# Peptides against a protein of PDB entry 3PUK: the designs that were tried, part 157

Target 1, 227 residues: chain A of PDB entry 3PUK
Amino acid sequence: ERGLKSVVWRKIKTAVFDDCRKEGEWKIMLLDEFTTKLLSSCCKMTDLLEEGITVIENIYKNREPVRQMKALYFISPTPKSVDCFLRDFGSKSEKKYKAAYIYFTDFCPDSLFNKIKASCSKSIRRCKEINISFIPQESQVYTLDVPDAFYYCYSPDPSNASRKEVVMEAMAEQIVTVCATLDENPGVRYKSKPLDNASKLAQLVEKKLEDYYKIDEKGLIKGKTQS

## One batch from the design tools (peptide; made by RFdiffusion4, then SolubleMPNN)

Design b2_p19_8_s4 (from b2_p19_8, 9 letters changed)
Fold by OpenDDE base, seed 3:
Structure b2_p19_8_s4 (fold): chain B 227 residues (1-227), chain A 19 residues (1-19)
Amino acid sequence: as target 1 above (227 residues)
Amino acid sequence: MKKTPFLQEAAEARAELYS
């Protein structure tokens, strides 16, 4: 039995820190609300120091320039986080850091990506999408970061049906990212509730797992694994 | 607001850098 926290940390270390590591170089790391929670759940500051991170800054806050240091942005692909990045490196403001490495926790919409390219492409040394959109709690427990999920999933109001589908889709995506992180293709089991939430979510997860492993990095279809 | 050990260490490191 392996701990989910250690698996998540190894994923971040490989996908982010090892990817931009330079011998003897220190970076300032910028986090948003989600990535602050994520890193807090699976590492300590001493771990980040070993990865070449000297300090952590909140991307939402006003910060003093440190123009001699490169910045590592580990952020969610949201308009709020992207806008804060653009203020750090945009054409209308003096750059706060020497250069930027950007790692998004999920797929970045083309609209946001194009805004970045149009404004500050010359400042970006790396821009990569990773796929970690969950928070590990215990060795085998994680939480999903889907706003208003409880409200819409259990709302009796028919007018919320469309929003409920969006929430269910987001939840299914995050569950698949857990499976991808663990390199597992589990058999999906669920317990029926008074509402059809469990059944619907199970169907979405199964479909997305099938799609993911059909188009995996090796181009191979993986069979069901123990989980 | 009570900070976790992780956030406390991060804040201390920041204070040292900017001092």
Scores: peptide ipSAE 0.026, ipTM 0.520, DockQ to the pose 0.020
Fold by OpenDDE base, seed 1:
Structure b2_p19_8_s4 (fold): chain B 227 residues (1-227), chain A 19 residues (1-19)
Amino acid sequence: as target 1 above (227 residues)
Amino acid sequence: MKKTPFLQEAAEARAELYS
């Protein structure tokens, strides 16, 4: 059974592939480290072929131009990934692809967004944020993409306290995106340890879930659902 | 490192495109 994987794939198919698909048109898809892991967890290359993707390229690597083909960028909103995109389209005379569709896995900071608009807006056919920042492992198991999370959460150094809070906030945000993807407002269960990180994270998740559903598109407030 | 089937298929498709 692949319940969560299927849900994630369906979300990506609807938000990304259906959004930019043209009948009979093939695209090159550019992935970064996170989206490579994400797609690997929930689909096969044959699935991507069915969605009109002919090849997958690593955005971080040097690539030969394919100027007759459009490119689908499915990437995280990081300076590294954005800089790689800008190198592909920053020069009018040396664009690597015919045009770009950009789908960010999370909120793109204004600084990065403005940098894109200023340099290559004419090459972009679509730019969208889809809010998927987790990786499904099993039908009901997933992992989070928060660099150095283990280090900061379990650091005994008091100087890391502020960074620990930032990491916990990021983790909580990603868990909320899972719940949003599943359309659930679950009860949170955890096992406490001496540092009580699990309890703190649970509180952050609960608060963010309340905020999310309170101010959602339909103005609806969901009660607790079974997770 | 050995590539996963997903990455292996992607690499093969890339090789075909650029051949």
Scores: peptide ipSAE 0.025, ipTM 0.528, DockQ to the pose 0.021
Fold by OpenDDE base, seed 5:
Parts: sequence; structure tokens; C-alpha cells
Structure b2_p19_8_s4 (fold): chain B 227 residues (1-227), chain A 19 residues (1-19)
Amino acid sequence: as target 1 above (227 residues)
Amino acid sequence: MKKTPFLQEAAEARAELYS
């Protein structure tokens, strides 16, 4: 299989499933809204079974405890998802699962990380950030997960200027994760009208790409590649 | 909302686990 979907799946397999795999062991996987969309875009349930996942559960829903099984949390580093995790393990007497492996799709803020450490560190076997914050649509097409991006980017209200900058920063970060996943350093192409949002975003992406490849996991510096 | 095949398969597996 070719394209972005297969690359994303391969990264998830390596960074998440291979990282916590134990022979003969089955896990329950907890997903949030974003990771549900992510996995549904790049794999089938049969693929997850092959990776040792017996079932997937929505982290936002009330769930019955399965105390003999370990749980794999593949979630976004958001207060909502973290709070749901803490509900599962925050009570020493009412843990829903035997233990937790946590894989965040992006950088987890220190505030959230500290909250987890303070509440249920003994239940956590692994906590890792894997930096996949996009949804593959086609071989070279993907979508971003930035709440209210459209509203703030196109709001005529000047009071939203600060929020617009935050949104653009988040979008740029997610685009860079795509490039990192594909091991690409592309030239950025955009259409700027009717607003300059695309130009501003492009500048952010290019800057972040340069910063990323100055010090990457492989110590490589790449020139501009075909996007 | 209609479940995708992926989510439907997951729901079925869940039902088996909790039955």
C-alpha cells in the first residue's frame, strides 16, 4: 500500500504498538475524537487485532472496568482526554484497568503532565509523545485538527487577533508533523487571497521546518524537496 | 450518526468482551 495513509500507519505501528507489545498479551485501546478519526483513516479493526488490541473504547464514554487487562491510551494531550484518563486511574480502589500505556499525539503541556504524575504515576507503564496530529485523506492530502480554526482565521473582529495567531501556530505545528512523518522538507505553496492567512501560515511552516531539521532524530539536514 | 465500518467492528468486539 502506498501513500500517506500507509506511512502514518507504519509510524503508529512502530511508535505505539511495537513499543508496548508483549507476546500473547491483549490490550484495550482507548481513543478520543481525534485518534478515532486518525486510526479509522489508516487502518482496519483487523489490523488492530494483529497488533494485540482486542477492543477499542471511547475515552469520553462511561466504561465498565476490565481490571485484568492493560489499557493503551492513544489520545490527544488535551484537558478533556487527560481528565478522562484520570477518572480511570485516579482512584486507587477503582482502577478501570490493570495498567496504562499512554501515547500522546502531540507535545503534552507540563501542566497536564504534572497532573498525571501527581495522580496516577504508579499505574503508568509508559508515557510517550509521538507527534501525529493530522488525518490522512489521500496519498498527499490530509486534514488538520485545530478547534475553531475557521472561525478565528476568518473573523473580522480584531479582538480575535491573538486567538488567530494561536490557531495558526497550532496548524503550522501539525503540518510540520506531516513533513517529519514523511521525512520531507518541502517548499511551501499557497494562495494568499482573499486574506493573508495562507501566507502567514506558510511562513510559520517554513520556519518550523528549518528549526526541525537543524536538530532532528537522525541529525540530518535536508534541502527543499518535492511536496 | 451512522457508524463507519471501522467503528462498527470495534463496537462488535466490545460487545463480545463485555458479554
Scores: peptide ipSAE 0.025, ipTM 0.512, DockQ to the pose 0.021
Fold by OpenDDE base, seed 4:
Structure b2_p19_8_s4 (fold): chain B 227 residues (1-227), chain A 19 residues (1-19)
Amino acid sequence: as target 1 above (227 residues)
Amino acid sequence: MKKTPFLQEAAEARAELYS
């Protein structure tokens, strides 16, 4: 049908919506920049309504409290998004919502995770990492959400080498999330010419795939928090 | 800049919630 889009939607539905769904309960969903793009690419607002989402809010914006409703945070594990969440629940007297369900699109660094636990643990009903860090564009096509990826990867300026490495790392991570979503551990093929970018990316992907599946097999994924 | 239909629907839902 919609190929990758439908796969991604089904993954989100099972990992996020089915996980926190309660009969007759509506939630406000908070999105950041990435998850806005992600959901826009694979579902409609009507689909979200069917999943018990009454409204979508931008986590970056100042929002009026809706204290009688629980909030579903579907966000990337970035300092910006996490800080916005913390502002929503960091103060007991100024909680914007009744409670929070947090679903990160990728591995949440321990520093951010610990910061959340230290500040808002009592307000959090769920906290999971679902590892979807790509945007499906077509049935079998996706894009990576890596700022300035093209520029840094193909920049002839040696001063951009460090940023290039960061971009490569981010791209590799997102490719791995695609593989994880599709439940595949593929062999990596690449064209090395004219630049070595593809080979470097391939190596990173291979390494990260190995690490990911090893971690998964060992059950070392943080998963759901205890709150 | 025009909002996508998805974002427009979300904005409308928000408006209804806070009305």
Scores: peptide ipSAE 0.025, ipTM 0.527, DockQ to the pose 0.022

## One batch from the design tools (peptide; made by RFdiffusion4, then SolubleMPNN)

Design b2_p20_3_s2 (from b2_p20_3, 10 letters changed)
Fold by OpenDDE base, seed 1:
Order: C-alpha cells, then structure tokens, then sequence
Structure b2_p20_3_s2 (fold): chain B 227 residues (1-227), chain A 20 residues (1-20)
C-alpha cells in the first residue's frame, strides 16, 4: 500500500503524540499551513481522535481561548508560526490554553528559539524538533516544500546566487528529513545536468546526513545503506 | 519543567552540530 505515508504517520505518532500523551487527556492541536498538508497526507481525523486530539485549529486564526485544555503545537519553525504561538502565551494577557507542547517539523533557528524561551517558557511542557519537512504522496514518492526552488536553482542570473544557496540548503535539509524518517542513510545518487546543482545538492545532503547521525540519540553512526 | 530542560539541552546540542 502507501508505505511512505504509513512511515510518516508512525513517525508523527511516536515523536509527537506518544511523547505528550496522557491518559484521559484531550488536547487541542494547532497546525500551520505545512503541517495541515502533512497530516492530511498521512492520516484521517479519526486517527487524530484516537491520539487524543479533540479539535484541530489553525494557528494563524484568531481563536477563542480554551484555558482548561492543553495545546499541541505541531508547526514549522517560521517567524509567522512562532509569532502566532507567542501571541497565545507570550503576552501579559491571559494565555489561550493551559499549557503548550511544541513540536517543530524542522530545525528552529536560534533567533526564534530564543524568543520563545525568553517570553513563554513557563507555559511550555515540551519543545522538540522532529525533522519531518516533506509531504508523502505515494509509497515511495514525496514532495519537498521549497518555494521557488526551480526558479532559483536554474536561474542564470548571478544576482540570484545567494538565494540559490538558501534554496539548495533547504532542499538538502528536507531530503535528510526523509532519510531520517525512514531511518536510512542512503548513498547519494544523481545525474549530472548542465548546471552544478546536482553535485552541490549531493554534497549538502551527505554532509547533513553525517551531522544528523552523529548526534543521533542512540549514539550510533549508521553506515550507508542502499538507496 | 525537567522535561523541557532536557528538550532545550537536546536542541542546543543539535544547533551546535549544525553550526560546525
């Protein structure tokens, strides 16, 4: 069947839901644009109910407080999503929820992380990065969330060089998250194109994979697996 | 609170590695 979707769901279940689950407790889950797509791609509402989620809310919306319930924030580490979270907990006004569990889909920049720590650490019960920054489509197919990737990677304009690098980094990171999710360390394979994009991306992926497994909680560096 | 501190420590470790 759709193997990749099931793997992604299992990853989310173990890394997010099992991590913050309390018997008999229901949570409100806050999603952003990316995580909405992600969950929609790999689970049903019934699955979320089974995991103790009573309702899903959009983090960008002005939501009514539910002060007696804890909130599960499953969001991307973006300024927009973080700012919305901070509005929920970071002001002198009453917080919207009882407490927060935060799970980022990717690396949270220091600037954003520090803002969170400085303003609302008292309200946070969990704060983790789970490294899932892709959308599963089919059993072995996924989509990367890298806007304008094609434009910048293939732009002949040298003025776009800096942006190209940013895009390449983002792509590499997301590829690594796929590997991490699948618990694999594949050999990187690519076909050369007229541009040096494939080679550069391969190098970035290899480097990031190495870094990821070096800091793996198991303390084990996995050898390269067959891709 | 203790769990949060562990999370922070883990995240900081991650950030350090990424900067190297």
Amino acid sequence: as target 1 above (227 residues)
Amino acid sequence: SEELEKDIKRLEKRKKVLKE
Scores: peptide ipSAE 0.032, ipTM 0.562, DockQ to the pose 0.754
Fold by OpenDDE base, seed 5:
Structure b2_p20_3_s2 (fold): chain B 227 residues (1-227), chain A 20 residues (1-20)
Amino acid sequence: as target 1 above (227 residues)
Amino acid sequence: SEELEKDIKRLEKRKKVLKE
């Protein structure tokens, strides 16, 4: 068993599939670009079948209604994914599925959340946020899903400074999700590069880790588990 | 990219909310 992949799968199974499981019930699962990659990295179609998923659909594509089936939306909390969801349930005449279970891979902004509540609340049976915003590659290796991260982080153009900060923050958030998933509070290690990007990122990660454990439901501040 | 722009907007919104 690949350690990180197994941990991620276990978390998804517990947080998503077990949460909405009904005996004998099949669901359609809607995925976006990120969650497609995520699930592909840590499970097989047979695993999903065992969890009561009959078919997987891309949320971005036009899909035929299956009004008798419930839908499980495992998606990122992005405007694009949310808008696609809203198209599925925004109008009574346009409801594609019987009901929706929504699981976001990260914190959903209040604006998006409120938009969902205002338009589709009656169709939603579950709406939860989980904390998985990374792709496991190997036993202890993961990749971040931050578009153009390399470009902005290493851009010598001062005009990209603001964008660089945003990208680094997104990266830091995803790293924290790994730590949370593994239940670790690591001592952050980095090698300084000419642009000190690694140092800045490390600082962001440390800060976000502190915030995460401080606001953790268990109220436990864990010591550093790894150097 | 469009995706990055969306992410930037989202994160900027978060920052505003956290500062408010």
Scores: peptide ipSAE 0.032, ipTM 0.457, DockQ to the pose 0.049
Fold by OpenDDE base, seed 3:
Structure b2_p20_3_s2 (fold): chain B 227 residues (1-227), chain A 20 residues (1-20)
Amino acid sequence: as target 1 above (227 residues)
Amino acid sequence: SEELEKDIKRLEKRKKVLKE
């Protein structure tokens, strides 16, 4: 049996590091808040060195240019992280690095993706989305990155209905990324609560699982597995 | 680059399917 942390690390290694690896080449890796937590949960600095990473930098902070080195951006598809990337490679400023490899932890919205294409396409060698939007805790436990999830899911105020739905969608998406990481297509099981949030979440997960496996890299629809 | 173009094409395909 493999723990969830090892599975997540293996996924990152194959999807990110192996994808951009070049013999004898070292890269600077840029992380945001989420990916810092993610990597900290499943690897050590020595592991990153073995993957050709010489130094880790925070994308949100001002950094000195290292124009001779390529940069690996492992970041969330948020306006904040994307804007920081654009400052590094935008046409109005001197680029900080030789080139960029971008790996998003989730689907990048069209608006953000178009901004990147319009201003920085010449500097980008790779741009991929990997579906890892959770933090592994233990072998069978993970933490979702959904701000204010508790507040909106359990709010009796009808004015929060729209926000509640957004939160539920985000949770469902992250659960699907866990399934994808584990290479499983489980039947959804849940315990009902008075507000029936679990039922709604289960429905969203089922739908998103179907969508994911229809478009997986192998083009195969996996049968349901027990988990 | 050719690799970037392939990446973009793949991403576009996935986004289209998810919107259905």
Scores: peptide ipSAE 0.031, ipTM 0.608, DockQ to the pose 0.809
Fold by OpenDDE base, seed 2:
Structure b2_p20_3_s2 (fold): chain B 227 residues (1-227), chain A 20 residues (1-20)
Amino acid sequence: as target 1 above (227 residues)
Amino acid sequence: SEELEKDIKRLEKRKKVLKE
């Protein structure tokens, strides 16, 4: 299947499940809001069972400890999700799980990463960024999950300029992850009207694509592909 | 763990490149 959903699933299977798979081992998988949507868009519970996931839990909810089981955190690199993770392992008194495998959907900021290293390094077996930060909708359609993107990008209020930049950066990163997932380095097409947002976003995407392929996991430098 | 250390090094390398 050449659909985006199948591509995304295959990427997750390879980058996450195969990466942390141990024979005969079941894991609890912790999801946040984004990864819940992501997985629901490209797989079924039966698929997760086949990958050694016994149960999925919402990272934001209070959960009972299962100290004998390892946890797979498939989460976005956000303060909220990271804080929830830290609550599970940061307490000297009780860890909720035996150990943690962390897979971030995107680039984890240094501040968050350092916080994790400082507090929970002994509990972490793996920590990776897998660069899947979009939701596949259709075979060639995806959506970005950037909170308040519309509001900030289209706000005429200059006071939102800084937030707009942050949002655009996040959007650009997500678009790059789509390209990476599809193994493409496309030219960017956009409409400039009514605002210059599209142009700015395009520039960010192009820059990030260049950076990504310079240091990709395979050490390959890919040329531009047709969009 | 050795695996975590490798992961950290990899991530740190990537971050450095992205900042350059």
Scores: peptide ipSAE 0.039, ipTM 0.633, DockQ to the pose 0.797

Design b2_p20_3_s3 (from b2_p20_3, 9 letters changed)
Fold by OpenDDE base, seed 2:
Order: C-alpha cells, then sequence, then structure tokens
Structure b2_p20_3_s3 (fold): chain B 227 residues (1-227), chain A 20 residues (1-20)
C-alpha cells in the first residue's frame, strides 16, 4: 500500500467516482489547478478510465462543447473555478455538457454556493463537498511546474502524442534543472521503500476521515429525525 | 431532482453547524 496516496485515492474513488457512477456512462472530468495536482499525485489515467472518465479537461481553458456527455467537476471552491463552471452552464443556449456533477475539495463559501444554486441548479445532478484540501507528498518529492503535464501525459488519445512529447521534454528539462541544482546525477532509481511514516500518516488521515463522515452521517440522520 | 435537493440540504446543514 502506497501510504497516504492510496488513502487519498480510495477516498476520491468512494466519495466522487462511486457516488456518481452510472452503468455504461462515460464522463468528462473537469479539473482545476489544485485537483490536477491532487489526482496526479495519487492516480494514473488507467485508474480514471476504470472509473468511467474518458478525458480530463482543464476548467480554466476554452473547451469545445460535448453536449451529449455529462461532466464531472472535481474542483476547489474558489471564485475562479466556480466562475468557469458557471460559464459552462450559465447560458441556456450554450451549455457545454449535458449535465454536471460537482464535487468540491473543501467547504464552498455561501456566496459561491448560492450563486451556483440560483444559476445552474437545473444542470446539476449531484453536488458534494468531499473535504480533501491537501496533496499527498512523499519526502524529497519535487513538483514540476508543467501545468498541462497531467492532461497530455495521461491522455489516451493518440492525437495528443505530439503535445505529450513537448510536455515530456519540458518535464525532462525541469528534472535536469533540479538535478543540477542539487548537484546530483541521480540514476533514475525507483525505490519503493516502505515509508513507515507515510503509512502511519495515511492511517491517521483515514481514521480522521472516517470519523468525520460518521459524524456527518449521524448529524444528517439526527437532523431529519428532529425536524 | 430529489437527489440534488438532498445534496443541497446536506451542504446547508453543514454550513449552519459551522456558523454556530
Amino acid sequence: as target 1 above (227 residues)
Amino acid sequence: SEELEKDFEKIEKKKKVLKE
């Protein structure tokens, strides 16, 4: 088990993908800056394909409408990401997708939530807050600043091969820069060391998440019984 | 949809708890 990464992936799988899964249905997944980093840290494109995601798109970019497909928005509750979502569904004549599933990584502010509810409720199928606001990182891991790397490297579309090569080259250049800065000529050794600390942290996070959701479910049940 | 209404209700309830 990959410690904290596996725990985070399992949480996303259960809270997001399993929650909106429909038999035989493929979705387009929209990501923002944070969720791109989050998913890239804990899953592969093959994992997303298994969960019914055909393609991933950057929410900040202009995208062609795919009106026959539903979209899974896995985004942070920020004005920028919410505004991009609203642009996709704000106009009755120019909806980008058939419908939306929205999963926020944290609590959505009242102002943004009310704005979504008022403008796009007819286009939304599900809306949840999953409360994953951290990126699982291993010690001595360097994040490359290639914004589109995840989108192109994990694209199953052969038409993106040329773009993938450009991205890979940029990544390689940055890796070389990091190596040069560290004065290390690292032989590319992938050592899966069992990180005991990462496992312990993952277990702690898992326990806290379970406790949080148990409380949340109990709170919802109690709220329904008292009203 | 009924499901979305339930989702919104859940979010709103959480917000109330956080504000108390």
Scores: peptide ipSAE 0.557, ipTM 0.915, DockQ to the pose 0.372
Fold by OpenDDE base, seed 1:
Structure b2_p20_3_s3 (fold): chain B 227 residues (1-227), chain A 20 residues (1-20)
Amino acid sequence: as target 1 above (227 residues)
Amino acid sequence: SEELEKDFEKIEKKKKVLKE
């Protein structure tokens, strides 16, 4: 099956589960709001069990220590999620798990990254960024997680111009992760709207695609593909 | 660990490229 859900799952399996797999080892997986939705969209609990996950916990909730088990953190690179992680490993007495594997769904900001390095490096086994910041909903349809995107993009109020720009940047970033997941560098197509939002978004996507492929793990800059 | 150091280096290198 070549649906978007299967592609996303395969990427997660390869980039996360296979990367931290150890024979005979079970892990606790910690999820945040976004990754909970992401995994729910493309896999079942049985799939996670097959990948060596014994239980899933919400990173935002208070959890009992399981010090004999390692934890797999599959989280967004947000202050909230990172702070929760840091609390789990901030001190010897506060360590909830044996060790941590961290996989971010996007580029981790320098401030957060440095904070992790400074405080928890001894407890971390692996730390990677996997660019999946979208949710597959249908076979070829995905959802962007940008709150109030519609409101700001279509607002006639000029006072919202700054916020509109921020929203478009976020949308463009997530679209790039779709392309990255599909291993595509598409020529962007759009139909202009009265506010020309589609054109602006397209330009942002193109720029961000270029940036992504400059740092692609394969080290290759791909030409535009037809999509 | 050596493996983690490599992970961090990779992340840092990517960040540098994006800033250029």
Scores: peptide ipSAE 0.553, ipTM 0.916, DockQ to the pose 0.849
Fold by OpenDDE base, seed 5:
Structure b2_p20_3_s3 (fold): chain B 227 residues (1-227), chain A 20 residues (1-20)
Amino acid sequence: as target 1 above (227 residues)
Amino acid sequence: SEELEKDFEKIEKKKKVLKE
């Protein structure tokens, strides 16, 4: 395994698979678009089998019930993915699996979280946020999953200013997840650009890093490290 | 379950801190 991929896999193994592991038990794993890419980037099907996953299913597709098996949902906290989960467990007659373990790749918005609590709590065994919102590549390279990021960030059209801010926030959040995964609090460095996007992004990253470490489960507040 | 309640509390606690 290559550098960052190994780190990401180790994080997923400890935060997700070890957390819901039961000896001799097989689970169905439900993935969305992002987590499909994520797992594909850092593991093989054989690895998942070793972790007790018998079948991988796409959460967006209509699936036949397997009511005798528990389901592991490893999904992004989006309305689309959450709605699919809710359809699986929202009605007694529509329950597709025995129970659910839910692991979000990022912070789940309050609206979605509350909706889950209100409708599906009886079907859920565990629910956690693991904060991995990037795709690892070779060595310590990663890819951000922010649609149209380039277009909005570098658009000269002032009408895109609001969208640019949203995109930059999403990018900053994903960068923070990388830092968290690597257990780093980097000193953010940047050069000013004509549109000053680098400066704005850096500020957002710093702010979000600070927020993350305030809520770190380990209670760790680390000083700035080398990038 | 008690374990799930703890999970929810943890998530809620984090959310509270982020809002402050």
Scores: peptide ipSAE 0.555, ipTM 0.915, DockQ to the pose 0.855
Fold by OpenDDE base, seed 4:
Structure b2_p20_3_s3 (fold): chain B 227 residues (1-227), chain A 20 residues (1-20)
Amino acid sequence: as target 1 above (227 residues)
Amino acid sequence: SEELEKDFEKIEKKKKVLKE
């Protein structure tokens, strides 16, 4: 059985690198905070070189233009990352690169998507959502990138109830990305806790799994599998 | 490009389904 890291890498290789591969072409890859962690968790620089990446740049940093090269943006669909992308291609005078391939780690919000479409379409070669919103840690272990998840989920303060729901939604979404990566529709198992967090999360996961498979690229409806 | 348009359509289609 292959480790989760290898599975994630294989997914990225297929969904991102193979998708935009052009023979003899090197690209600059732009990463944000999340995707930096993601790639660091499942590949080496040598792997990226093999995939035609010449250099990695942080999307948040000021970068010198390399106008002769195309850029591969592997970023999260956040306002911050998207804004950085937009600055790279928003004006003719400010174009940092020859063209862009953009791959989001998750569903891009309509507002951001529309903004990109309206302002930068001429500079974009490909645009996809690959739905990997987790970090593989071990062969079968992953972490969810939900800030303060522990705090809000287990906070006894009722004032955090609204935030708790937001966190739960985010966690559920990321769990679905794990399932998607593993190509599984798991039966959700949980142990009840006093705060009923597990039950609530399970419900959210189930709902979001249904949504995901409804929009699955393969159009396949999978039965629940035990995980 | 045609490919990009297809990409956008795919994304938009998914969004519509999720909003239902």
Scores: peptide ipSAE 0.556, ipTM 0.915, DockQ to the pose 0.853

